# Peptides against a protein of PDB entry 4N3Y, part 42

Target 1, 83 residues: chain A of PDB entry 4N3Y
Amino acid sequence: ETRDQVKKLQLMLRQANDQLEKTMKDKQELEDFIKQSSEDSSHQISALVLRAQASEILLEELQQGLSQAKRDVQEQMAVLMQS

## One batch from the design tools (peptide; made by RFdiffusion4, then SolubleMPNN)

Design b2_p13_7_s3 (from b2_p13_7, 6 letters changed)
Fold by OpenDDE base, seed 3:
Parts: sequence; structure tokens; C-alpha cells
Structure b2_p13_7_s3 (fold): chain B 83 residues (1-83), chain C 83 residues (1-83), chain A 13 residues (1-13)
Amino acid sequence: as target 1 above (83 residues)
Amino acid sequence: as target 1 above (83 residues)
Amino acid sequence: DLLEQVQELMQSS
């Protein structure tokens, strides 16, 4: 029956619209997530880079310390051998 | 005593070297993590962009479907009114 | 806005 067909089509239209709205929301959420994720990653990477740089400085300092320590030991050994 | 001082310095040298090695490892881990995190984020973002694009296509299809459904309803209503 | 367009489509006579 035509009337029943019309009602069916109206239902289909409603369902399609609901799905459309849902999909639009999902799309927006994905876009927002992409933006947020990108920003968060960028911030995290920046922080980690800074930490790595700090470690580099520490490594240089430790290397210098080791060199100094070696020199100190050698000097003390020289004194000991002379005693 | 000089001998004891030398032994102390040797210990300090060993400890410093151990710390240096640890710090070098930590630095490398951070650098590796930065690289991995960046790559993972890039891949994830790319995937999400593709999903968003797919959603856009779906939205367009749904819009067309809604337009068609509306036309169908209108046409069926016209038939119904003529019956 | 697509949603707005769809709503207009559905509500239009």
C-alpha cells in the first residue's frame, strides 16, 4: 500500500538523518582528536628533546670528571711511587 | 694515607664511569622514544585522517540518499493524493 | 554546514 510505503520512507529518512548526524559528530571528534594528539605529541617530543639535551650536558660533565679523576689517580700514584 | 686515597679515587672513577654509561643509555632511550613516538603519532594521524575522509564520503552519500528519500516520499504522496 | 543543509532539505516544502 502506498500509505505504508510513505511511512516506511519517512522512517528511512529519519534513520538516515540520524546516521548522518552521528557520522558528522564522529568526523568532528576524529578531527579534534587528530589536532589534540598532534599537539600533545609535539609537546611531549619537545619536552623529551630538552631532557635529552640536559643528558648531553651531563654526559659532557661526566666525561670531564672522569678525565680529571684519571689524572688525579695518576698523580697520586706518582706521589705514592716516590714515597 | 696515599694508598688509601688512590683506592678511593679508583672507586670514584668506577662509579663515575658506571653513571656515565647509565646516562648514555638513558639518553639513547630517550632519543629512540622520541623517534618512535613521532612515527607512531604520524601513523595514527594519517589513519585518522583517512577515516575522516571516509566519513566525509559517507556524509555526502547520506546527503544524496536523504535528498532521494525526500523525493521518493513526495512522489509517493502525490500518488496517494491522486488515489 | 552539511548538517544545516540536510536539515534545510528535510524541512523544506
Scores: peptide ipSAE 0.048, ipTM 0.475, DockQ to the pose 0.008
Fold by OpenDDE base, seed 5:
Structure b2_p13_7_s3 (fold): chain B 83 residues (1-83), chain C 83 residues (1-83), chain A 13 residues (1-13)
Amino acid sequence: as target 1 above (83 residues)
Amino acid sequence: as target 1 above (83 residues)
Amino acid sequence: DLLEQVQELMQSS
């Protein structure tokens, strides 16, 4: 009967509605997660880049210091040979 | 004496060299980590984007289904009223 | 929105 058909369709509609609501929620959560994760990763990478840059400066200073030390040793060796 | 000074400078040079080597290693490890982490994050984000896109398609289908179901219910209600 | 309309329809029938 038509009444039974209507009830069946109403049930189907309810089920579809529930699934739609759930899927909408899931999608929103996923988008929020992606946004947050991306921002976190970006900040972390930026911090690490800064650290790498600081290390580069230190390495350059060390290289210069080593070069100077090498020269100093050579100079002192020359003095030693003259003693 | 000059000899003692030379020995001192040689020690200082060795220490500086050791620090340089260590710092170079640390920098390389950091750069490798950044590269790997960035790639991993990028792949993860891409996968999640695809998932979100699939969900969007599903939502569109659900919306269409709900619209159709609504029309069907209305039609059946009309038939019911005619019985 | 669609969800609200669907819910309204089901409540009215």
Scores: peptide ipSAE 0.057, ipTM 0.468, DockQ to the pose 0.006
Fold by OpenDDE base, seed 4:
Structure b2_p13_7_s3 (fold): chain B 83 residues (1-83), chain C 83 residues (1-83), chain A 13 residues (1-13)
Amino acid sequence: as target 1 above (83 residues)
Amino acid sequence: as target 1 above (83 residues)
Amino acid sequence: DLLEQVQELMQSS
């Protein structure tokens, strides 16, 4: 019967609609997750890069200190041997 | 005494060297962490992107199904009203 | 919006 067929198709339409809604939601959640994850990682990495840069500055300062200390020792040794 | 001064400077030099070594290690660890974190995030994001793409395909299929179902219902309704 | 259109169709049927 045509009437029964129409009702069946209406049900199928509702089911398809429900599934589509679910899938759309899932896709949106995935997109949001990707975006958030990317942003979080970006910020974290930036912070760590800054920390690494701070350590770089310290490294340079320490290297300079070592070089100066070496020179100072050498100068004092020279004085000692000449005395 | 010059001798004592030299010995003091030698100690300072050793201390500075130890600190430099420590700082260099710390910097390297930070760089390694940044690199690893970046790679991990990249792989994870890529996997999620693929998943999102799969969902996109499903979305398109469902949209087509919905459109077809709508047309089917409309056709059957037309037949029903004409009968 | 397709989803909205489908919902409207189902309500009007």
Scores: peptide ipSAE 0.056, ipTM 0.471, DockQ to the pose 0.007
Fold by OpenDDE base, seed 2:
Structure b2_p13_7_s3 (fold): chain B 83 residues (1-83), chain C 83 residues (1-83), chain A 13 residues (1-13)
Amino acid sequence: as target 1 above (83 residues)
Amino acid sequence: as target 1 above (83 residues)
Amino acid sequence: DLLEQVQELMQSS
């Protein structure tokens, strides 16, 4: 009777241990995945930020060029009208 | 000539603006995705941690039970041998 | 490590 109880408890212990190991493994894998995913995403975001910054600078330069070009046209037209 | 240049610059400006908007949108979407993904994963990890903790407690209890059961068997055997 | 200790105990039983 008692021996049977011991055997039962031993089995339960093994089962619990297996479950614990599995759970701990799953947790670790998930944590590793999140860590790696976050790093990958961070790099991608940084690349996109740099791209956006480059585009912003280009826009500013193009705006300046556009404004100057318009002024140049107006000046040339004024000269033509005076001739 | 100058007018053609202005038109060209205007086109380039529009193209640059479109690219900027697209890049900013993509960046924002990625950041939102990471945020949401992190929250989801955090919840999952927490659940797994709780499960692991429960298993750990069970293992401790089972170990105590196993040890006690073994002692009980030994005590019963000792009594039988004395009779 | 509790898990390691449990495994050792099971092996010694």
Scores: peptide ipSAE 0.056, ipTM 0.430, DockQ to the pose 0.007

Design b2_p13_7_s4 (from b2_p13_7, 7 letters changed)
Fold by OpenDDE base, seed 2:
Structure b2_p13_7_s4 (fold): chain B 83 residues (1-83), chain C 83 residues (1-83), chain A 13 residues (1-13)
Amino acid sequence: as target 1 above (83 residues)
Amino acid sequence: as target 1 above (83 residues)
Amino acid sequence: DLLEQVQQLMQSS
């Protein structure tokens, strides 16, 4: 009777141990995944930020060029009208 | 000639603006995705941690039970041998 | 490490 109880408890212990091990493994894998995913995403975001910054600078320069070009046209037209 | 240049610059400006807008949108979407993904994963990890903790407690209890059961068997055997 | 201790105990039993 008691021996049977011991055997039962031993089995339960093994089962619990297996479950614990599995759970700990799953947790670790998930944590590793999140860490790696975050790093990958961070790099991608940084690349996109740099691209956006480059576009912003280009827009500013193009706006300046556009404004100057318009002024140049107006000046040329004024000269033509005076001739 | 100058007018053509203005038109060209205007087109380039529009193109640059579209690219900037797209890039900013993509960046925002990625950041939102990471945030949400991190929250989801955090919840999952927490659940797994709780499960692991429960298993750990069970293992401790089972170990105590196993040890006690073994002692009980030994005691019963000792009594039998004395009779 | 509790898991390691449990595993050792099971092996010694």
Scores: peptide ipSAE 0.058, ipTM 0.431, DockQ to the pose 0.007
Fold by OpenDDE base, seed 4:
Structure b2_p13_7_s4 (fold): chain B 83 residues (1-83), chain C 83 residues (1-83), chain A 13 residues (1-13)
Amino acid sequence: as target 1 above (83 residues)
Amino acid sequence: as target 1 above (83 residues)
Amino acid sequence: DLLEQVQQLMQSS
């Protein structure tokens, strides 16, 4: 019967709509997750890069200190040997 | 005494060297962490992107199904009203 | 929006 067929198709339409809604939601959640994850990682990495840069500055300062200390020792040794 | 001064400077040199070594290690660890974190995030994001793409395909299929179902219902309704 | 259109169709049927 045509009437029964129409009702069946209406049900199928509702089911398809429900599934589409679910899928759209899932897709949106995935997109949001990707975006958030990327942003979080970007910020974290930036912070760590800055920390690494700070350590780089310290490294350079320490290297300079070591070089100076070496020179100072050498100079004092020279004085000692000449005395 | 010059001798004592030299010995003091030698100690300072050793201390500075130890600190430099420590700082270099710390810097390397930070760099490694940044690299690893970036790689992990990149792989995870890529996997999620693929998942999102799969969902996109499903969305398109469902949209087509909905459109077809709508047409089918409309056709059947037309038949019903003409009968 | 397709989803909205479909929902409207179902309500009007």
Scores: peptide ipSAE 0.057, ipTM 0.473, DockQ to the pose 0.007
Fold by OpenDDE base, seed 3:
Formats: sequence, C-alpha cells, structure tokens
Structure b2_p13_7_s4 (fold): chain B 83 residues (1-83), chain C 83 residues (1-83), chain A 13 residues (1-13)
Amino acid sequence: as target 1 above (83 residues)
Amino acid sequence: as target 1 above (83 residues)
Amino acid sequence: DLLEQVQQLMQSS
C-alpha cells in the first residue's frame, strides 16, 4: 500500500538523517582529537628533549668531576707515600 | 689524616661513577621514549585521519541517500494523490 | 664512550 510505503520511507529518511548527524559529530571529534594529540605530543617531546639535553650537560660535568677526583687521589697518594 | 682523605676521595669517585651510569641510562631511556612516543603518535594520527576520511565518504553517501529518499517520497506522494 | 672512559680512568688509578 502506497501510504504505508511513504511512511516507511519517511522513517528511513529520519533514520538516515540521524545517522548523518552522528557521523558528522564523530568526524569532528576525530579531527579535534588528531589536532589535540599532535599538539600534546609535540609539547611532551619538546620537554623530554630538554631533559635529555640537561642530562648531557650533567654527564659532562660528572666526567670532569671524575677526572678531577682521580687527580686529587693521585696527588694525595703522592703526599702519603712521601710522608 | 691523608690516608682517610684518600679513602674518602675513592668513595666519592665511586659514587660519582654510579651516578654517571644512572644518568646515562636515564638519558638513553628518555631518548628512546621520545622516539617511541613520536612514532606511536604518528601511527595513531595516521589511523585517525584515515577514519576521518572514511567518515567523509560515508557522509557523502548519506547525503546522496537522503536526497534520493526525498525524491522517492515525493514521487510516492504524487502517485498517492493521483490514486 | 663516556662510561668506558670513566671506567678506564678509575682502573688506571
């Protein structure tokens, strides 16, 4: 019956429109998430790079300290052996 | 006393070396984490971009479907009114 | 590398 067919088509139209709206929302959420995730990752990476650089400086300082400590021990041993 | 001073310096040297080793490990872990995080983020973003593109295609299909449904309803209504 | 150098430094004392 034509009337029933029309009503069915109207329902299908409403359902399709609802799905369209949902999909549009989902798409936007994904795009927003991509942007946010990229920005957050960039910031985190930058912070970690800076920390790694700080560690490099510390390593250099420790190397110098160890070299100095060795010299100090050797000098003190020389004094001790002469005493 | 010189001997005690030497022993103290030897301890300091060992402690410094231990800290150096720890710091080197920490630096490497940070560098590895940066690399891994960047790669993971890139992969995730790529996947989400593809999903967004799929949603775009679906939206276009739904739009076409809705347009067709509207035409179908109008046609059926015309038939109904003529009956 | 640095760690090797440090270890060598300590062993040479």
Scores: peptide ipSAE 0.063, ipTM 0.473, DockQ to the pose 0.007
Fold by OpenDDE base, seed 5:
Parts: sequence; structure tokens; C-alpha cells
Structure b2_p13_7_s4 (fold): chain B 83 residues (1-83), chain C 83 residues (1-83), chain A 13 residues (1-13)
Amino acid sequence: as target 1 above (83 residues)
Amino acid sequence: as target 1 above (83 residues)
Amino acid sequence: DLLEQVQQLMQSS
């Protein structure tokens, strides 16, 4: 009967609405997650880049120190030969 | 004595070299990690963006379905009133 | 808001 058909359609409508609400919520949560994750990753990468840059400076200093040490050894060897 | 001084300097040079090697290795590992992490994050974000887009399509379909369902209910109610 | 629109649609039925 038509009454039963109407009730069926009303149920379908309610079910569709519930699914829509759930999907909208899920979409919002996903977008929030993407935003937060992206920001976190960006900050982490930036921090690591700074660390890498600091390491590069240190490596340059070490290189210079090694060069100087080599020269110092050579100088001391010269003194030794004069003894 | 000068000989002892030379030996000391040679040791210092070796130690500095070892530290340089270690630091260079660490720098490389860090750069590799940054690269890999960035790529992984980018892929993950892209996948999630696609998921969000799919959800948007589904939401639009649900909206259309709900509108149609409303019309169907109204039509059936009209039929019911004619019985 | 889509949800509000859908809910309004159902209420107007």
C-alpha cells in the first residue's frame, strides 16, 4: 500500500541523512588531520634543515682545523730535524 | 721533547680526522632521512587529498539523492490522499 | 552548510 511505501521512503531518507552527517564529519576530520600533519612535517623538516646547516659549518671548521694541524705537525717535524 | 710533541700532534690530527669522518656520515644520514621523510609525507598527503575529494563527490550524490527522495515522498503522499 | 540544508529539506517535506 501507499502508506507502507511512504514509510519506506521516509526511512530511506533518514538513513541517507545519517550517512551524510557521518561522511561530513569524516571529511572534516580528514581535512583537519591533513592540515595538522602538514604543519608538523614542515616544522620538523625546517628544524632538520637548520641542523644540517649547523653541521656543515662544523665540518668546515674541522677541515680548517685539520689543515692547520697538518701544518703544525710539519713545523714541529722541522724543529725536530734541527735538534 | 719535540718528538713527543710531534706524536701528540699526530694523535690530535687522527682524532680530528675521525671526528670529521663521523660528522660527515651523520650529515649524509640526516639529509637522506629528510629526503625520504619528505617524500613519504608528500605521498601520504596526496593520497589523503584524493580520499577527501572522493568523499566530496559522495556527499554531492547524497544531497541529490535526498532531494529526490523528498520528491518521491511528496508524490507518494499525494497518491495516498487520492485513495 | 550542506547538512543544515539537507535537514531543512527533510523538515519541509
Scores: peptide ipSAE 0.057, ipTM 0.473, DockQ to the pose 0.007

Design b2_p13_8_s1 (from b2_p13_8, 8 letters changed)
Fold by OpenDDE base, seed 2:
Structure b2_p13_8_s1 (fold): chain B 83 residues (1-83), chain C 83 residues (1-83), chain A 13 residues (1-13)
Amino acid sequence: as target 1 above (83 residues)
Amino acid sequence: as target 1 above (83 residues)
Amino acid sequence: SKIAELQERLAAS
């Protein structure tokens, strides 16, 4: 019976090793995936941030332009009313 | 022409605002996605780590058992040879 | 690694 037990334990040990190796591999793959995914997303977010900043600058410029244009119209109308 | 310019600028301003708002929304969604994805992956990795640890413990136990069993077999064989 | 060590011990047993 002891010999049979040894054989059984040897098998179980091999199985445990296989499972452990598989688990370690899976874990590593997931960690790699997270890292890669995070990096990719980070790049995308950075690009969007830059675009948002550009839009903000444009908005400010347009607001200034609009305000000035409005003033110009008002001034021109005033001049015409005086003639 | 000035009035036309004002109207054009007003349109451009609205368009810029719309684009800015959209970009901000997209950015927020991506940030939320990254956060959620990271949390989900973290949980999965943690589970795998625990499983790996369990396997490691099992391996150690099996190794001890195997070693003991092997010794027992050897001892039994020695006894039989002496009889 | 620990797993490599365990595998080596298994092979040596």
Scores: peptide ipSAE 0.069, ipTM 0.443, DockQ to the pose 0.040; fails the geometry check
Fold by OpenDDE base, seed 5:
Parts: structure tokens; sequence; C-alpha cells
Structure b2_p13_8_s1 (fold): chain B 83 residues (1-83), chain C 83 residues (1-83), chain A 13 residues (1-13)
């Protein structure tokens, strides 16, 4: 009966609409997750970069200290040789 | 005594060198971590983007299906009215 | 909202 066919099709349409709504929600959740994950990663990377830069500065200081210490040892050796 | 001073400075130099080596290692580990974290995040984001794109395609298919279902219902309604 | 638009179209049919 045509009426029954119409009712069936209306049900199918509602089901399709429900699925569409669910899919739209899922897509939005994925996009939100991507955005949040990207931002979090960006902040973490930035923080780590800053720490690495601080380590670089410390390395330069240590290198200078080593060079100075070497010079000091050499100077003391010279004094020892003269005494 | 100058000799003792030299020995002390040599020890200090070795200690500074040990610290330098440690700092260099720490810096390298941080850089490696940043690189690995960035690559992992990039791959994860790419995978999620692909999933989102698949969802977009499904949405388009559902939208077309909904439109077709609506047309089918309307057609059946027309048949019902004529019968 | 696209879903709202589709629902409106359905209701108007």
Amino acid sequence: as target 1 above (83 residues)
Amino acid sequence: as target 1 above (83 residues)
Amino acid sequence: SKIAELQERLAAS
C-alpha cells in the first residue's frame, strides 16, 4: 500500500537525519581534538625550546670557564717553572 | 705551594669538563625529544585530518541520500494522491 | 546550522 510505503520512507528519512546529526557531531569533535592537540603540542615544544636555549647559554658559560681554567693552570705551571 | 695549586686547578678543570659533557648530553637529549615529539604529533594530526576528511565525504553522501529520500517520499505522495 | 536546514526542508515537504 502506497501509504505504508510513504510511512516507511519517512522513517528512513528520519533515520538518515539522525545519522547525519551524529556524523556532524563526530566530525566537530575530531576537529576540536585536532585543534586542542596542536595547541598543546605547540606550547610544549615552545617550552622545551626555551629550556634548550637556556642549556645553550650554560654551555657557553662552561666553555668559557674551561678556557679560563686552562689558562690559569698554564699560568701556574709557568710560575712553578720559574720558582 | 704552587704544585698543589696546579693540582687543584687540574682537578677543577676535569670537573668542569665533566659538567660540560653532561650538559652537552642533556642538550642533545632535549633536541632529540623535541624532534621526536614534533614528528609524532605531525603524524597523529595527519591521521586525524584524514579521518575528518572521510567523515566529510560521508556527510556529503548522507546529505544526498536525504535529498533523494525526500524526493522519493514526494513522488510516492503524488502517486497516492492520484490513486 | 546545516542540520537545522535539512530538518526544515523535511518539515516543509
Scores: peptide ipSAE 0.036, ipTM 0.480, DockQ to the pose 0.073
Fold by OpenDDE base, seed 3:
Structure b2_p13_8_s1 (fold): chain B 83 residues (1-83), chain C 83 residues (1-83), chain A 13 residues (1-13)
Amino acid sequence: as target 1 above (83 residues)
Amino acid sequence: as target 1 above (83 residues)
Amino acid sequence: SKIAELQERLAAS
């Protein structure tokens, strides 16, 4: 009986070691994933921020253009009325 | 000719307004996407961190278990040798 | 490395 108990304990020890090894690997993979994911997200967000900034510049230009166009229309209308 | 110029300018103004409206919408969508993406990433990372912490606890428990199992095996071996 | 520390602790057990 004692012999069988020893064998059982040895098996459990091996199983526990296997599980430990697996868990250690999984933990490392998770940490690596966290790091990589955060970096990827950071880079993507940075790119999107730049894109948004570019859009802001474009919007400002469009607004200026619209204002100028309005003035141009008004000027041309004045000329038309004087004709 | 002046009349045609006015009509052309009016068309350009409408087109510019359409483009402005589209760009404003696109900018807003990008900003919303950035916000949502960062929040999603943050939540996911938080969950993963908790998972990693749980793994750490499990590893500690496994180490304790392995140490105990080793002691148990040694004890049983001593009994076996005395038999 | 926390994992390395854990491994060392296990080895020392």
Scores: peptide ipSAE 0.031, ipTM 0.477, DockQ to the pose 0.042
Fold by OpenDDE base, seed 4:
Structure b2_p13_8_s1 (fold): chain B 83 residues (1-83), chain C 83 residues (1-83), chain A 13 residues (1-13)
Amino acid sequence: as target 1 above (83 residues)
Amino acid sequence: as target 1 above (83 residues)
Amino acid sequence: SKIAELQERLAAS
């Protein structure tokens, strides 16, 4: 009986160890996934920020053009009024 | 000629304004997208962190079980040796 | 690393 119990406990020990190793691997994979996901998101956000900055530059250029066009119209109108 | 030039400039002004409004809308959409994407990623990462924490708890439990099983085997072996 | 610590504890057990 005692010998049988020892063998049973040895089996349980091996099973526990196997399960532990599996769980450790799973946890590591999750941590790696989190890290990778975070990095991917960070890179994507950075790219989109750059795109937004490009749009901002274009906006500024368009605003300048709009202002200049308005001034030009006003100047031309002044010439017409003097004629 | 001058009248024609004024009309042309007025058209250009309208076109510039339309383009400006469009670009402003596009920029706003990009900013909103960046914000939403960041929030989504943050929520996902948080969920995965919780999952990793659950795995950590399981690891600790398994380690305790493994240690206990080892002790049990040693105790049973001691009994056998005394027989 | 928590995993490394757990492995060390297991090895020391």
Scores: peptide ipSAE 0.037, ipTM 0.480, DockQ to the pose 0.042

Design b2_p13_8_s2 (from b2_p13_8, 8 letters changed)
Fold by OpenDDE base, seed 5:
Structure b2_p13_8_s2 (fold): chain B 83 residues (1-83), chain C 83 residues (1-83), chain A 13 residues (1-13)
Amino acid sequence: as target 1 above (83 residues)
Amino acid sequence: as target 1 above (83 residues)
Amino acid sequence: SRIEELQRRLAAS
């Protein structure tokens, strides 16, 4: 019966539309999550990179200091041996 | 007194070396953390992108289905009005 | 350096 067929099709149409709306919402939420996660990760990594960079500079300074200290100790020992 | 000065300098040298070792360890740990975090983030984002992509395909299919369903309903209503 | 490499990777992301 055509009338019943129309009613069935209208129901299917409503159901499909509801599913579409739900899926669109889910997609948007995923995109937002991806964007936010990426930004958060980027900021965190940037901060850690800067921290590591500061440590690298400190390491270089320490190595230079150690070299100079070693030389100073050697000079003082030489003076001590001569006295 | 030179002897005392030498002892002091040797102590300072040992302390500096200990600090260097500690800082080197900390730097390495930071680099490892950055690498691991980046990889984990990348994998997570990739998975989410694929999921979003799948949803996008589904949305397109749903829209096409809705268009066809709408046409079908309209045709059936036309038949109904003619009978 | 390793740090510079990390910075480049981050900038490219």
Scores: peptide ipSAE 0.056, ipTM 0.483, DockQ to the pose 0.014
Fold by OpenDDE base, seed 4:
Structure b2_p13_8_s2 (fold): chain B 83 residues (1-83), chain C 83 residues (1-83), chain A 13 residues (1-13)
Amino acid sequence: as target 1 above (83 residues)
Amino acid sequence: as target 1 above (83 residues)
Amino acid sequence: SRIEELQRRLAAS
C-alpha cells in the first residue's frame, strides 16, 4: 500500500533528522573540547616557561655568588699567606 | 682570625655550589616537563581532530540520507495523489 | 614536588 510506504518513509525521515542533530551536537562538542584543550595547554605551558625563566635568573645569581665566593676565598688566602 | 674567615668562606662556597646544582636540576626538570606536556597535548589534539573528521564524514552521510529520504517521500506522495 | 604535581595533573587530563 502506497499509503503505508509513505508513512514508513516519513518515519525514516524523522529518524534521520534526529540522528543528524545528534551528530551535529557531537561534532560541536568535539570542536569545543579541542579548543579548550589547546587553550588550557597553552596557558599552562606559558606559566611553566615563566617559572623556568625565574629559575634561570636564580641560577645566574647563584653562579655569580659562587664566583664571588671563590674570589673572596682567594683574597683571604692571599692575606693569610702574607701574614 | 683570617684562618677562620677562610674556612667560613670555603663552606659558603660549597653551599653555593650545592644550591647551584639543585637549581640546575630543577630547571632541567621544568624544561623536560614543558616538552613532554607539549608533546602529549599535541598528540591528544591530533587524535581528537581525527575523530572530529570522522564525525564530519558521518554527518555528511546523514545529510545525504536525509535528503534522499525527503525525495522518496515526495515521490510516494505524488503517486498517492495520482491514485 | 611542584613538578610532580603538575605531572599528575597532566596525566589526569
Scores: peptide ipSAE 0.046, ipTM 0.471, DockQ to the pose 0.007
Fold by OpenDDE base, seed 2:
Structure b2_p13_8_s2 (fold): chain B 83 residues (1-83), chain C 83 residues (1-83), chain A 13 residues (1-13)
Amino acid sequence: as target 1 above (83 residues)
Amino acid sequence: as target 1 above (83 residues)
Amino acid sequence: SRIEELQRRLAAS
């Protein structure tokens, strides 16, 4: 009776160890996934930010071009009226 | 001649305005995408963190179970030796 | 800058 109980407890101990090992592995995989996912997301966002910044620069240049073009048209119209 | 130049400049002005409008729209879409992507990523990571925390709790419980099982086996073996 | 503000919000998250 007692011997049978000991054998049962030894089996439960082995099962617990197996479960612990499995859970430790699963936890590590989840942590690695979170870390990698975060890094990938960060890199992607950084790339998109750079593209958006390029668009900002282009917008400013276009605004300057628009203003200059307006001034040029007005100047040419003034010349036209004088001739 | 001058009149033709004015017409050309007016066309360039209209083209510049069209380009500006398009670029402004594109920039806004990029900003919106970055914002949304960031929010989605944050939510996903949060969910994964919660899962990892659940695994941590389970690991601690399994460790306690393992330790208790070991003690139980030792106690039962002591009883076995005395009988 | 709107982009700078977005970056700041992201960093604070």
Scores: peptide ipSAE 0.056, ipTM 0.478, DockQ to the pose 0.014
Fold by OpenDDE base, seed 1:
Structure b2_p13_8_s2 (fold): chain B 83 residues (1-83), chain C 83 residues (1-83), chain A 13 residues (1-13)
Amino acid sequence: as target 1 above (83 residues)
Amino acid sequence: as target 1 above (83 residues)
Amino acid sequence: SRIEELQRRLAAS
């Protein structure tokens, strides 16, 4: 009977719509997760970059200091020998 | 007419199913994106951590070297004065 | 859930 067919199709439609709604919700949750994860990762990476840069600056300063110290010692020895 | 209603519902069902399929595909793509993105970020962060650690080690070595150099100069001066 | 699993994996990385 055609009416029975209508009822069956209505049920199938409801089921499909329910599944669609659920899937859409899941998709939205994934998008939110991606967004948050991306932001967190970006912050972490930025922090690490800053730390690396700070360390690099200090490294250069220390290297320069060591080089200067070496030169100073050489100069002191030269003066001593000439005395 | 009931037959017309059946045809309408069949169309609606097809449309719903098409939308569902598309949404499911989109969801899967997001999951794949998340997976790949997380792996890439993890690798990048790990690399930065390693670089930071290497710089820190070198920093400590340079500081130690500078301190030793200072002590050496002091010792040299002491010997000179006692000569 | 799938999302929770992804979160755990991320945290463990």
Scores: peptide ipSAE 0.044, ipTM 0.393, DockQ to the pose 0.007

